# Peptides against a protein of PDB entry 4KTY, part 212

Target 1, 266 residues: chain A of PDB entry 4KTY
Amino acid sequence: YVLNDIGVIFYGEVNDIKTRSWSYGQFEDGILDTCLYVMDRAQMDLSGRGNPIKVSRVGSAMVNAKDDEGVLVGSWDNIYAYGVPPSAWTGSVDILLEYRSSENPVRYGQCWVFAGVFNTFLRCLGIPARIVTNYFSAHDNDANLQMDIFLEEDGNVNSKLTKDSVWNYHCWNEAWMTRPDLPVGFGGWQAVDSTPQENSDGMYRCGPASVQAIKHGHVCFQFDAPFVFAEVNSDLIYITAKKDGTHVVENVDATHIGKLIVTKQI

## One batch from the design tools (peptide; made by RFdiffusion4, then SolubleMPNN)

Design b2_p28_5_s2 (from b2_p28_5, 12 letters changed)
Fold by OpenDDE base, seed 5:
Structure b2_p28_5_s2 (fold): chain B 266 residues (1-266), chain A 28 residues (1-28)
Amino acid sequence: as target 1 above (266 residues)
Amino acid sequence: GGEVLTEWEVTEEAKKARRDAALAALAK
């Protein structure tokens, strides 16, 4: 999980899984220097750079451009006139070297691009890391561990009231580390996510969240466990918003979110 | 390592606990 410089990212649909190659290039000239530069831009203390908990959390913030002029600008509107379309990237090297040379955020990324660059960052710094793909991945907007889907009386989704969303697939990372800040047994793989989705104590970042904690519903464990839990285990709550202002729960779907979570064994 | 897929999921116990809590909240 540190030595392989070429990987596979899973995407597509749960019933039609697809793969794409991604070159991490953690051993290419200038890449380690760029990763150190990223931590410099984050103004990370030298004492913290040996702590994988702090490094992975800082990385989750800095791989996205929000808040701190980090590496990648996300775009999901299919308009990429001022940069490279997310689908055109084939690896982390060009992105990281462009960031280092220009000292400005690189355009553009989506989840697999964020995950690819973040994977390079983690591996460069000696943290075992892998990319994870979750199919039907929930984005809980109000931290209630459920997807509130508001419907018009005609059955169509009320996009104004519905703030929660579901990705057909979403990619993030798992990083291997001990968690002395958690009870025994909750080290190992930690979910970290650099795709800017929600604000976490002042900036767009996510994790490290213990995979074991998430699997057993320990959402009180730092960091961002409720959000990661919701990504993989939210119920869909369908609510009809009546014209008179009343809300009626029409249905609850406990099977839609997190149908498949996959990663490559190396 | 090849193209071997590793799958993980939330335990059924954890799922049930959260669902029960959510349903209880909806019932008030």
Scores: peptide ipSAE 0.011, ipTM 0.420, DockQ to the pose 0.526
Fold by OpenDDE base, seed 4:
Structure b2_p28_5_s2 (fold): chain B 266 residues (1-266), chain A 28 residues (1-28)
Amino acid sequence: as target 1 above (266 residues)
Amino acid sequence: GGEVLTEWEVTEEAKKARRDAALAALAK
């Protein structure tokens, strides 16, 4: 994983899986220096820089520009006039070098761009990492481990009553590390996500969350296990919002979210 | 193409536990 400088990112729809190449470029000139610069900008102490738990968590925060003037500005409004459209990026190198040179966040990224840059960051620092794509990825905004879908009495969706949403696909990273801060058996692959989605203890960051913990429903394990769990296994709760303000649960769909979670094995 | 993929899923037990908890919460 660490030695591969070109990867494949899965995207699209679960029934129409697409792939795109991504050049991580972790060995290119200036990239490692930029990764160190990122940690400097994060004011990360030297002692923590050898700890993959801390590094991955800081990376998840710093690869996005929120809170800390990190690397990438996210944009999903299809208006990218003040930068590069997310789809135009083909690798991490130009992004990271621009960040290092300008010392300002680079515009723009979406999930695969964040994941690509984050993957470079992790690999540069010797952390085995891969990009994971989750199809029908839930975004739980209110930390209730479910996707609330509100329906009007006529059956139409009312999108104003919740900030929960579902991505057709979402990309994040898995990083390999031991987790001495967790019970035995929950090391290995850890989910980390630099796409700014939710605030995690004061910053837009996510992880590391033990994949093993998530697989077995241990959402109490740090970091951000509930959010990651929700991304891959939220139940869709269809709620009818009546005119009188009452809510009635109409249906629960436990099969929609996380239909396919894939990554390149090698 | 010829990509070797790895997949993972939440265990059925965990799914069921979560669903049961959610349903119980909704029933209150």
Scores: peptide ipSAE 0.102, ipTM 0.674, DockQ to the pose 0.511
Fold by OpenDDE base, seed 1:
Structure b2_p28_5_s2 (fold): chain B 266 residues (1-266), chain A 28 residues (1-28)
Amino acid sequence: as target 1 above (266 residues)
Amino acid sequence: GGEVLTEWEVTEEAKKARRDAALAALAK
């Protein structure tokens, strides 16, 4: 999970799974220097740079441009007029080298691009890492571990009231590390995500969240366990917002979210 | 290409148990 410089990322629909190759290029000239530069831009102290917990959390913040002039600008508007369409990238090297040379955020990325660049960052710094794809991935923005889908009386989604959303797929990373800040047994794979989705204590970042903790419902363990838990385990709550202002729960779907979570084995 | 590894138990029973545990944790 460190030596491989070419990988495969799963995407698409759960019933039409697709793969794309991605060149991580962690050994290419200038890439390590760029990763160190990213940590410099984050003003990360030297003492923390040897701690994979701090490094992965900083990486999750800095791979996206929000808050801190990080590496990638996300865009989902299907225009991409002022940069490179997310689908045009084939690896991390060009993105990271452009960031290093221009010293400005690179346009544009979506989840697999963020995950690809983040994977390079982690592997380059000696942290075992892999990309994980979750099909039907929930985005809970009100921290209640469920998806609240509001419907009009005619059955259409009320987009004004519905703040939560579901991705057909979402990619994030898992990084291998010990977690001395958690109880024994919650080291190993940690979920980290650089795609800007939610604010985590002042920055768009996510993780490291112990995969073992999430699997057993320990959502109070740092960092961002409730959000990651919701991505893979949320129930869909369909609520009809009536014209008189009343809300009625019409249906609950416990099967939709997190139908398949996959990664590539070495 | 490569071997696909499933990361999570995604049965309804497993998801429900996980959610119950999470809700219990948040209630403390």
Scores: peptide ipSAE 0.503, ipTM 0.904, DockQ to the pose 0.307
Fold by OpenDDE base, seed 3:
Structure b2_p28_5_s2 (fold): chain B 266 residues (1-266), chain A 28 residues (1-28)
Amino acid sequence: as target 1 above (266 residues)
Amino acid sequence: GGEVLTEWEVTEEAKKARRDAALAALAK
């Protein structure tokens, strides 16, 4: 199978799905070298570089700049004065080559940029990979598999108390591999995410999490299955923080998160 | 538009199990 070097990324709203082209460029000059350089920067042992489980997990950490001065600096404040706005990128090649030449993190990325670069990394190293978009993607930052949304008495969100968040859409990757570390049947597509969202055993990384495991609610399977499960299936818990300090559960929405999970067929 | 999509979802059984757990936690 020859992997495509140009892809399509889904984004936008669940009721207004949009697509954008992304050039992965895994076969372009210098890209393989850069991917190897990324693993070098991660100080990854040579013995592990042939293991897609280890490679994808390291990649999920290294494509973001956090912890290890990896490839991309994320920014979501709509102020990108000291780099390239995330929307301006059209592919992975320029990002990776800049990283290789400067040896410093590249500014800036958001989820589709992280996913695009990560997809190049995986494909370049011979790991079948695709970008996945999840609409209404939850970010559970307290590991309770639910979105705790705190409301003021007037019904507005209390941003101080509300730590969990929901993306209108979020992009991550699925990588194809066997999982001998898991029970039979949980190989195949594995969710991996390089967008820095939550700390996983000391680093901002995510996966590989078995898609089959997530699909069937097996959150005990490594790696980061609870987080990925929460991204696609968290219940929204609306809690009113009363003036007297008490909390009242106003509503539970079990249908909001993970409205649609899509990828382009290879 | 016009792209061939592949979709997947968490099973209803898994969703129900999570909801039940969440409700139980809220009752505490």
Scores: peptide ipSAE 0.376, ipTM 0.807, DockQ to the pose 0.488

Design b2_p28_5_s3 (from b2_p28_5, 11 letters changed)
Fold by OpenDDE base, seed 3:
Structure b2_p28_5_s3 (fold): chain B 266 residues (1-266), chain A 28 residues (1-28)
Amino acid sequence: as target 1 above (266 residues)
Amino acid sequence: GGEVLEEWKVTEEAKERRRNEALEELAK
C-alpha cells in the first residue's frame, strides 16, 4: 500500500460501479518536500510528525483548504471558472506541486480528489493507506447518527428543514496504524477523511476512526467515530412537517445508507 | 470492472443495536 504509485478509485452508482485511475506519485520529485511543507503550514510539532495518529489527523485537516489554507478547495456547483474541474485531475502530483509553488489552495477538488491527494500524503510519509468508496454515504449534519429527511405534507422534501444529505458515493481513506490510545483490538485500518464535511473540534477534519470500532458500532472512540458510523449506517428518518409545526415520523429506512463499502485489494 | 474488491460492512448486530437506540431517541 505504500509502494504503489498508481491506484484505482471506485465511484459512480452502486448499481453501476465505475473505476478511475489515479496517480499518487509519492516518489516523484518534490512530493515528499511538499508533504513536509503541508505539515509545516499546519504548524505541526516536530515531535508529533512520527506519530501516524497525529499525522493522519493533521492531514485530514490540511488536504482541504478550510480553516488553514490547506491544499484543496472543494467545489460542487459544476462551475469551475477559477481553477481546474475536479474531473480533470488524474493524480496528486500536479496538485501538490502547485500548492507548494503557489503557497495557496488549489482549485478544485471533490471527494475522490481529496482522497487521492490524501492518499499520496499518507503513503509519502510511510503510512499504509488506501482509498475507500462508500455508496449511499450519509452526511449527518446534526450528529445524531441518523438522516433526518423532512417532507412537506405534499411529500416533497423540505430543503430548508432538511440539513442532512446523502451522497451517491463518497470516497475517504483508510490508514494502517496502531492505536495505543484505544483499547486492544481497535488498531489496524483507520478511517480518515479530508473532504470537508463537518467540523471536528474546531476544524474540518475527520479521523482517525477505528474501522473495527465502526464495524461493531462502537462510536465512543476517538476520533469522529460517530460521524463515520453515520456515513455508513444511518437510518433514513422521513419526517413530515405539518402546517401546525408538528413533526410526524412517516417512515424509517435502515437499508439505504452504506450499501457498499469497497476498496481495491492489492 | 475487473478489479479485485475488498468489502466491509457494519455488522448486523451493531446495526440492530444502534437502530434500536436511535428509535428510542426519536420516541422522545
Scores: peptide ipSAE 0.447, ipTM 0.850, DockQ to the pose 0.492
Fold by OpenDDE base, seed 4:
Structure b2_p28_5_s3 (fold): chain B 266 residues (1-266), chain A 28 residues (1-28)
Amino acid sequence: as target 1 above (266 residues)
Amino acid sequence: GGEVLEEWKVTEEAKERRRNEALEELAK
């Protein structure tokens, strides 16, 4: 989880799982220096750089360009004219070295690119880390721990009212650390995510969220446990929005989200 | 090879608790 510099990232559909290789390159020349540079750009206090909780949280913010001119610019509109298409990247090294050289965010990334670069960042700094893929990953946009799917009276989805979305797959990272800021038993793997999805206390960042806490539904534990919980466990609630303003729950699907979560075996 | 992460399987107790909370909020 630290020494392996080549990985496999799972993607695609739950019934058509795909894999791609990713070169983390945490030992390549200039990569550690770039990771330190990232923390410098974040103006991270030196005292915090030895704390994996702080480091992973800062990393989740800085690997994306939002808020702080971090490493990667996300793009999902299939227009990549001013950079490299996300699918063209094969590893973290070129991205990080470009960032260090240009001192500007690198274009472009999507979830697996963010996760790949973030994995390099974590491993460079001695934090055991892995990439995980969640199939049917929920994006709870209204922070209610469920996926509200609003339907027209004819049964079609009302896209205007439906703010929540579901990724066919989403990649994020798990980082291994103790959590002295949490009750005993909630250390170990922590979910961290650098793909910009939701604002977390002023920045597009996510985690570290205790996997064990999420497993037991302790969403009150920092950081961003409700969001991560929703990613893996949201019930799909189909609601018919009547013209008179009333809402009728038509169906609840508790099995769709988080159908499969996988990682590469070491 | 791939590894299914069983630790991400939320307990039934947790699911039920959160579901009930969500339904209560929806009923408001």
Scores: peptide ipSAE 0.314, ipTM 0.826, DockQ to the pose 0.937
Fold by OpenDDE base, seed 1:
Structure b2_p28_5_s3 (fold): chain B 266 residues (1-266), chain A 28 residues (1-28)
Amino acid sequence: as target 1 above (266 residues)
Amino acid sequence: GGEVLEEWKVTEEAKERRRNEALEELAK
């Protein structure tokens, strides 16, 4: 989880799983220096740089360009005229070296690119890390731990009212660390995510969230446990919005979200 | 070469608790 410099990222649809090779290149020249530069840009205290909790949280913020001129600019509109299409990247090295040389965010990334670069960042700094792919990954926008899907009276989705969304797949990272800030038993794998999805205490970042805490529904444990819980366990709530303003729950699907979560076996 | 992560399977007890909480919130 630290020494392997090439990996496989799972993506696609749950019924059509695909794999993408990704070169992490954590030992390539200039990469460690770039990771240190990232922490410098984040104005991270030297005393915190040895704390994997702080490092992973800062990394989740800085790998995306939002808020802090971090590494990668995300784009999902299929227009990549001012940079490199996300699908053209084959590894982290070119991205990180470009960031270091230009001192400007690199265009463009999507979830697997963010996860790839973040994985390099973590491994460079000695934090065991892996990439996880969640199929049917929920994006809860209102922090209610469920996916509210609003339907028109004809049964079609009301996109205006439906703020929550489901990714066909989403990639994030897990980092191995102790969690002295949590009760005993909630160390180990921690979910961290650099794909800019939701604001967390003032900036786009996510984690570390204890996987064990999520497993047992302890969403009150820092950081961002409710969001991560929702990604893997949200119920789909189908709600018909009536013309009179009333809402009627038509159906509840508790099996759709987080249908498959996979990682490369090392 | 893929591994299914069983550790991400939320316990049935936790699921039920959260579902009940969610339903209560919807009823408000």
Scores: peptide ipSAE 0.245, ipTM 0.778, DockQ to the pose 0.918
Fold by OpenDDE base, seed 2:
Structure b2_p28_5_s3 (fold): chain B 266 residues (1-266), chain A 28 residues (1-28)
Amino acid sequence: as target 1 above (266 residues)
Amino acid sequence: GGEVLEEWKVTEEAKERRRNEALEELAK
């Protein structure tokens, strides 16, 4: 989880799983230096750089360009006219070296690109890390741990009212660490995500969230456990909005989200 | 060729608890 510099990222649909090779290149010239530079740009104190909790959280913020002129600009517009299309990247090295050289965010990334670069960052800094793919990954926008899908009277989705969304797949990272800030038993794999999705206490970042905490529904455990929990376990709530402002729950689907979560085999 | 991460499976107890809380909130 630290030494391998080439990986496989799963993507696509749950019924049509695809794989993509990714070169992490954590041992390539200039990459470690760039990772240190990233922490410098984050103005991270030296005292915190030895703490994987702090490092992974900072990394989740800095791998995306939002808030802090971090590494990657996300784009999902299918144009990508002012940079490199996300699908054109084959590894982390070119991205990180470009960032270090230009000192400007690199365009463009999507979830697997963010996860790839973040994985390099973590591994460079000695944090065991892997990329995981969640199929039917929920994006809860209102922090209620459910996916609210508003329906028109004809049964069609009201896109104006429906703010929550579901990714066909989403990639994030798991980092291995102890969690002395949590109760005993909630160390180990921690979910961290650098894809900008939601604001977490003032910044677009996510994690570390204890996988064990998520498993047992301890959403009160820092960091961002509710969001991560929702990504893997949200119920789909189909709601019809009535004219009088009341809501009627038409259906609840408790099986759709988090249908499959996979990673590369060791 | 992927590994299914079973550790991500939320317990039924946790699911039920959170679901009930969510439903109660919707009922308000």
Scores: peptide ipSAE 0.311, ipTM 0.825, DockQ to the pose 0.943

Design b2_p28_5_s4 (from b2_p28_5, 12 letters changed)
Fold by OpenDDE base, seed 3:
Structure b2_p28_5_s4 (fold): chain B 266 residues (1-266), chain A 28 residues (1-28)
Amino acid sequence: as target 1 above (266 residues)
Amino acid sequence: GYEVLTEWEVTAEAKEERRSKALEELAK
């Protein structure tokens, strides 16, 4: 989880799992320096740089460009004219070195790119880390632990009313650390996510959220546990928006979200 | 190969139990 510089990222559909090779390159020349530079750009106090909780949280913020001109600019509109298409990246090294050289965010990334770069960042700094893929991953933006999907009477999604979304897959990271700020038993793997999805206390960041806490429904354990919990446990609430303005719950799917979460086998 | 990290609780019943706990916690 620290020494391996080549990995596999799972993506695709739950019924058609695909793999993507990713070179983390945490030992390549300039990469450690770049990781330190990232923390410098984040204006991290030196005293905090030895704390994996703080480091992983800052990393989750800084690997994405939002708020702080971090490493990667996300793009999901299939228009990548001003940079590199997310699918073209094969590893973290080129991205990080470009960031260090240009001192500007690198274009473009999607979840596996964010996760790949973040994994390099964590491992480079000595934090055991892995990439996990969640198939049918919920993006809850109203913190109600459910996915409200509004449908027109014809069955089409009402995009204006539907704010929540479901990814066919989403990649994030788990970092291993003790959590003295949490009750005993909630250390170990912590979910951290650098893909810009939701604002967390002023920044697009996510985690560290205790995986054990998530498993036991402790969503009040810092950080961002409700969001991570929703990614894997949300119910899909299908609501039909009637022409008269009324809303009718048509169906509830409790098994769709978080159907499969996988990571590379050691 | 891959390791399945959801082997612990993937049933609807298990998820509902977790959701119930989570909602109760958020209500505090």
Scores: peptide ipSAE 0.448, ipTM 0.904, DockQ to the pose 0.385
Fold by OpenDDE base, seed 4:
Structure b2_p28_5_s4 (fold): chain B 266 residues (1-266), chain A 28 residues (1-28)
Amino acid sequence: as target 1 above (266 residues)
Amino acid sequence: GYEVLTEWEVTAEAKEERRSKALEELAK
């Protein structure tokens, strides 16, 4: 399962699930070397390279180009003139080999591309990993565990006031590891995300966050549990911003976010 | 095929309970 060279990534809408093939290529020539190179670029101590917690966290930072000249440059503006459109990638190999050869970030990626490359990285380094897709994935940028959607008096979304956003789908990774830094029972699958979404202690990275911790609302368990929790458990709070500055909660949707989380069937 | 990973309840009540716990932790 986790040793498969070719995988499937789910995307689209919750009521119109789509699939795309992705070649991880973790056994292809030069790929392991590139993964080691990534860790070298991250200036990881040798002692830390055997720790899946540290490796996955560094990987989440390095697979995106932000902060550290990592592997992939994200782009969501539909302007891909200086690289490859995210949808054109079919696997991790070309991306990683280009990164190794050019020693510059590769353009461009979106969530499934980040997840695909990150999955290769993890698997190359002996960390069992899979890609998961969360439909209606929240992006909480104010750390209040809810999605504040501000509405104009006419009912339209006020984009200026609304900082939080919802992805129709979002892909990230789960990595299997023990978590001796957490209480007993919170090892196993850990959510890690290389798509640059939020700053985590100075870098665009995310995780590892214990899936079990998230399921039980333990958001104080490192790392980035509040953010991951919000991705799957946030309420949508529709707030009308009155002209006089007052806020009125118009509606609360507690079932929209994290409606479906899927991965490739074994 | 796909495997559903939402092993926990996705009802409003279940989510509220989890949020309540989360908020309690953050308040500490």
Scores: peptide ipSAE 0.432, ipTM 0.888, DockQ to the pose 0.399
Fold by OpenDDE base, seed 5:
Structure b2_p28_5_s4 (fold): chain B 266 residues (1-266), chain A 28 residues (1-28)
Amino acid sequence: as target 1 above (266 residues)
Amino acid sequence: GYEVLTEWEVTAEAKEERRSKALEELAK
């Protein structure tokens, strides 16, 4: 997981899985220096740089440009006039080297680009890491562990009332580490995500969240476990907003979210 | 090839069990 410099990222739809080659290039010239530079820009204490918990959390914040002038600017509006379209990137090296050279955020990324660059960052710093793709990934905005989908009386989605959203797919990272800050048994793979989705104690960052904790519903285990849990375990709640102002639950789908989560086979 | 990480845990029953535990923790 540390030595592989070429990978495969899964995307597309659950019934039409696609693959994208990605060059991590963690051993390429200037990449380690850039990763150290990223931590410098984050003003990370030297004492914390040996702690994978702190490093992965800082990385999740710094790989996105929000809050701290980090590496990548996200864009999902299909207008990429001031940079490179997310689909044009083929690896992490050009992005990281551009960031180091320009000292400004690089445009543009989407989830697989964020995950690719973050994977390079983690592996470069000696943290075993992999990219995970979650098909039908929930984005819970109100921290209630469910997707509230509001419908008009005619059955169409009320986009104004519906704040929660579901990605057809979403990529994030899992990093391998011990978790002495958690009870015994919750080390191992930790979910970390650099795609800016939700604010976590003042910054757009996510994780590390223990995968074992998520699997057992321990959402109070730091960090950001409720959000990660919602990404993979939310129910879809279809609510009809009636003209009289009342809300009626029309349907509940408990199997849609997190239907398939995959990573590259070793 | 790909490795499926959660397919065996995506049943409605399994998700409900986890959700029940999660909600219980949040209530504490």
Scores: peptide ipSAE 0.442, ipTM 0.896, DockQ to the pose 0.382
Fold by OpenDDE base, seed 2:
Structure b2_p28_5_s4 (fold): chain B 266 residues (1-266), chain A 28 residues (1-28)
Amino acid sequence: as target 1 above (266 residues)
Amino acid sequence: GYEVLTEWEVTAEAKEERRSKALEELAK
């Protein structure tokens, strides 16, 4: 249960951990109003706004601009001429206030920016939240709980065939809540992610996924547990596509993904 | 300082066990 309006986000490499300060500013003027506005833009029923399950799921969708003209436009191409480079942001306040003022998505964000803004959103609405960093985070595109890496004959990655990807690090959020919709014992920290990665029932959103469920391999527990599970538990499967069309598994690395998950020490 | 949240086994064997269970669930 963190109430600090200034935080630290971990990034970099697992063997070269770096830190970035982030001002959440959940108590700054206009920020709570903006968070309410975000829920208005999502057309969220008033009856659901008191439910942290619904709120966190809506937030995961709305903090990114995809689908619903949400808060942040993601960009990873190192060309940010039409906005602010992700690395230039120092906190959530300017982003949220710009969104409220312009009523248009703000450019640009990457994972830590999404996580920072999402953290502000959650905290503003009374949901205990923290940012977590997963080093070597998998992005499973086909829901098979593994990373399929296709190799050329020379051993180089075949980018055309390889659809799955691995982030050197990825930031998302954990939100604290009860989960009456799940079996007893699977409340507490829930993984939620506003970085647009995968479509979840029609929208780019993720969670809440019970951290306890993930730890015990219960991927059928809503929401998006298979995806979150894959982020931290996937094996790397190196496959050579032969000329005859056959696939040969060259190697399996079961220890690379999800090696370290960290958050700010309380 | 940071807090390590990976309070579960991250060995290949442990991950495989969890993956196996997960796949079984998805198959149902």
Scores: peptide ipSAE 0.486, ipTM 0.901, DockQ to the pose 0.399

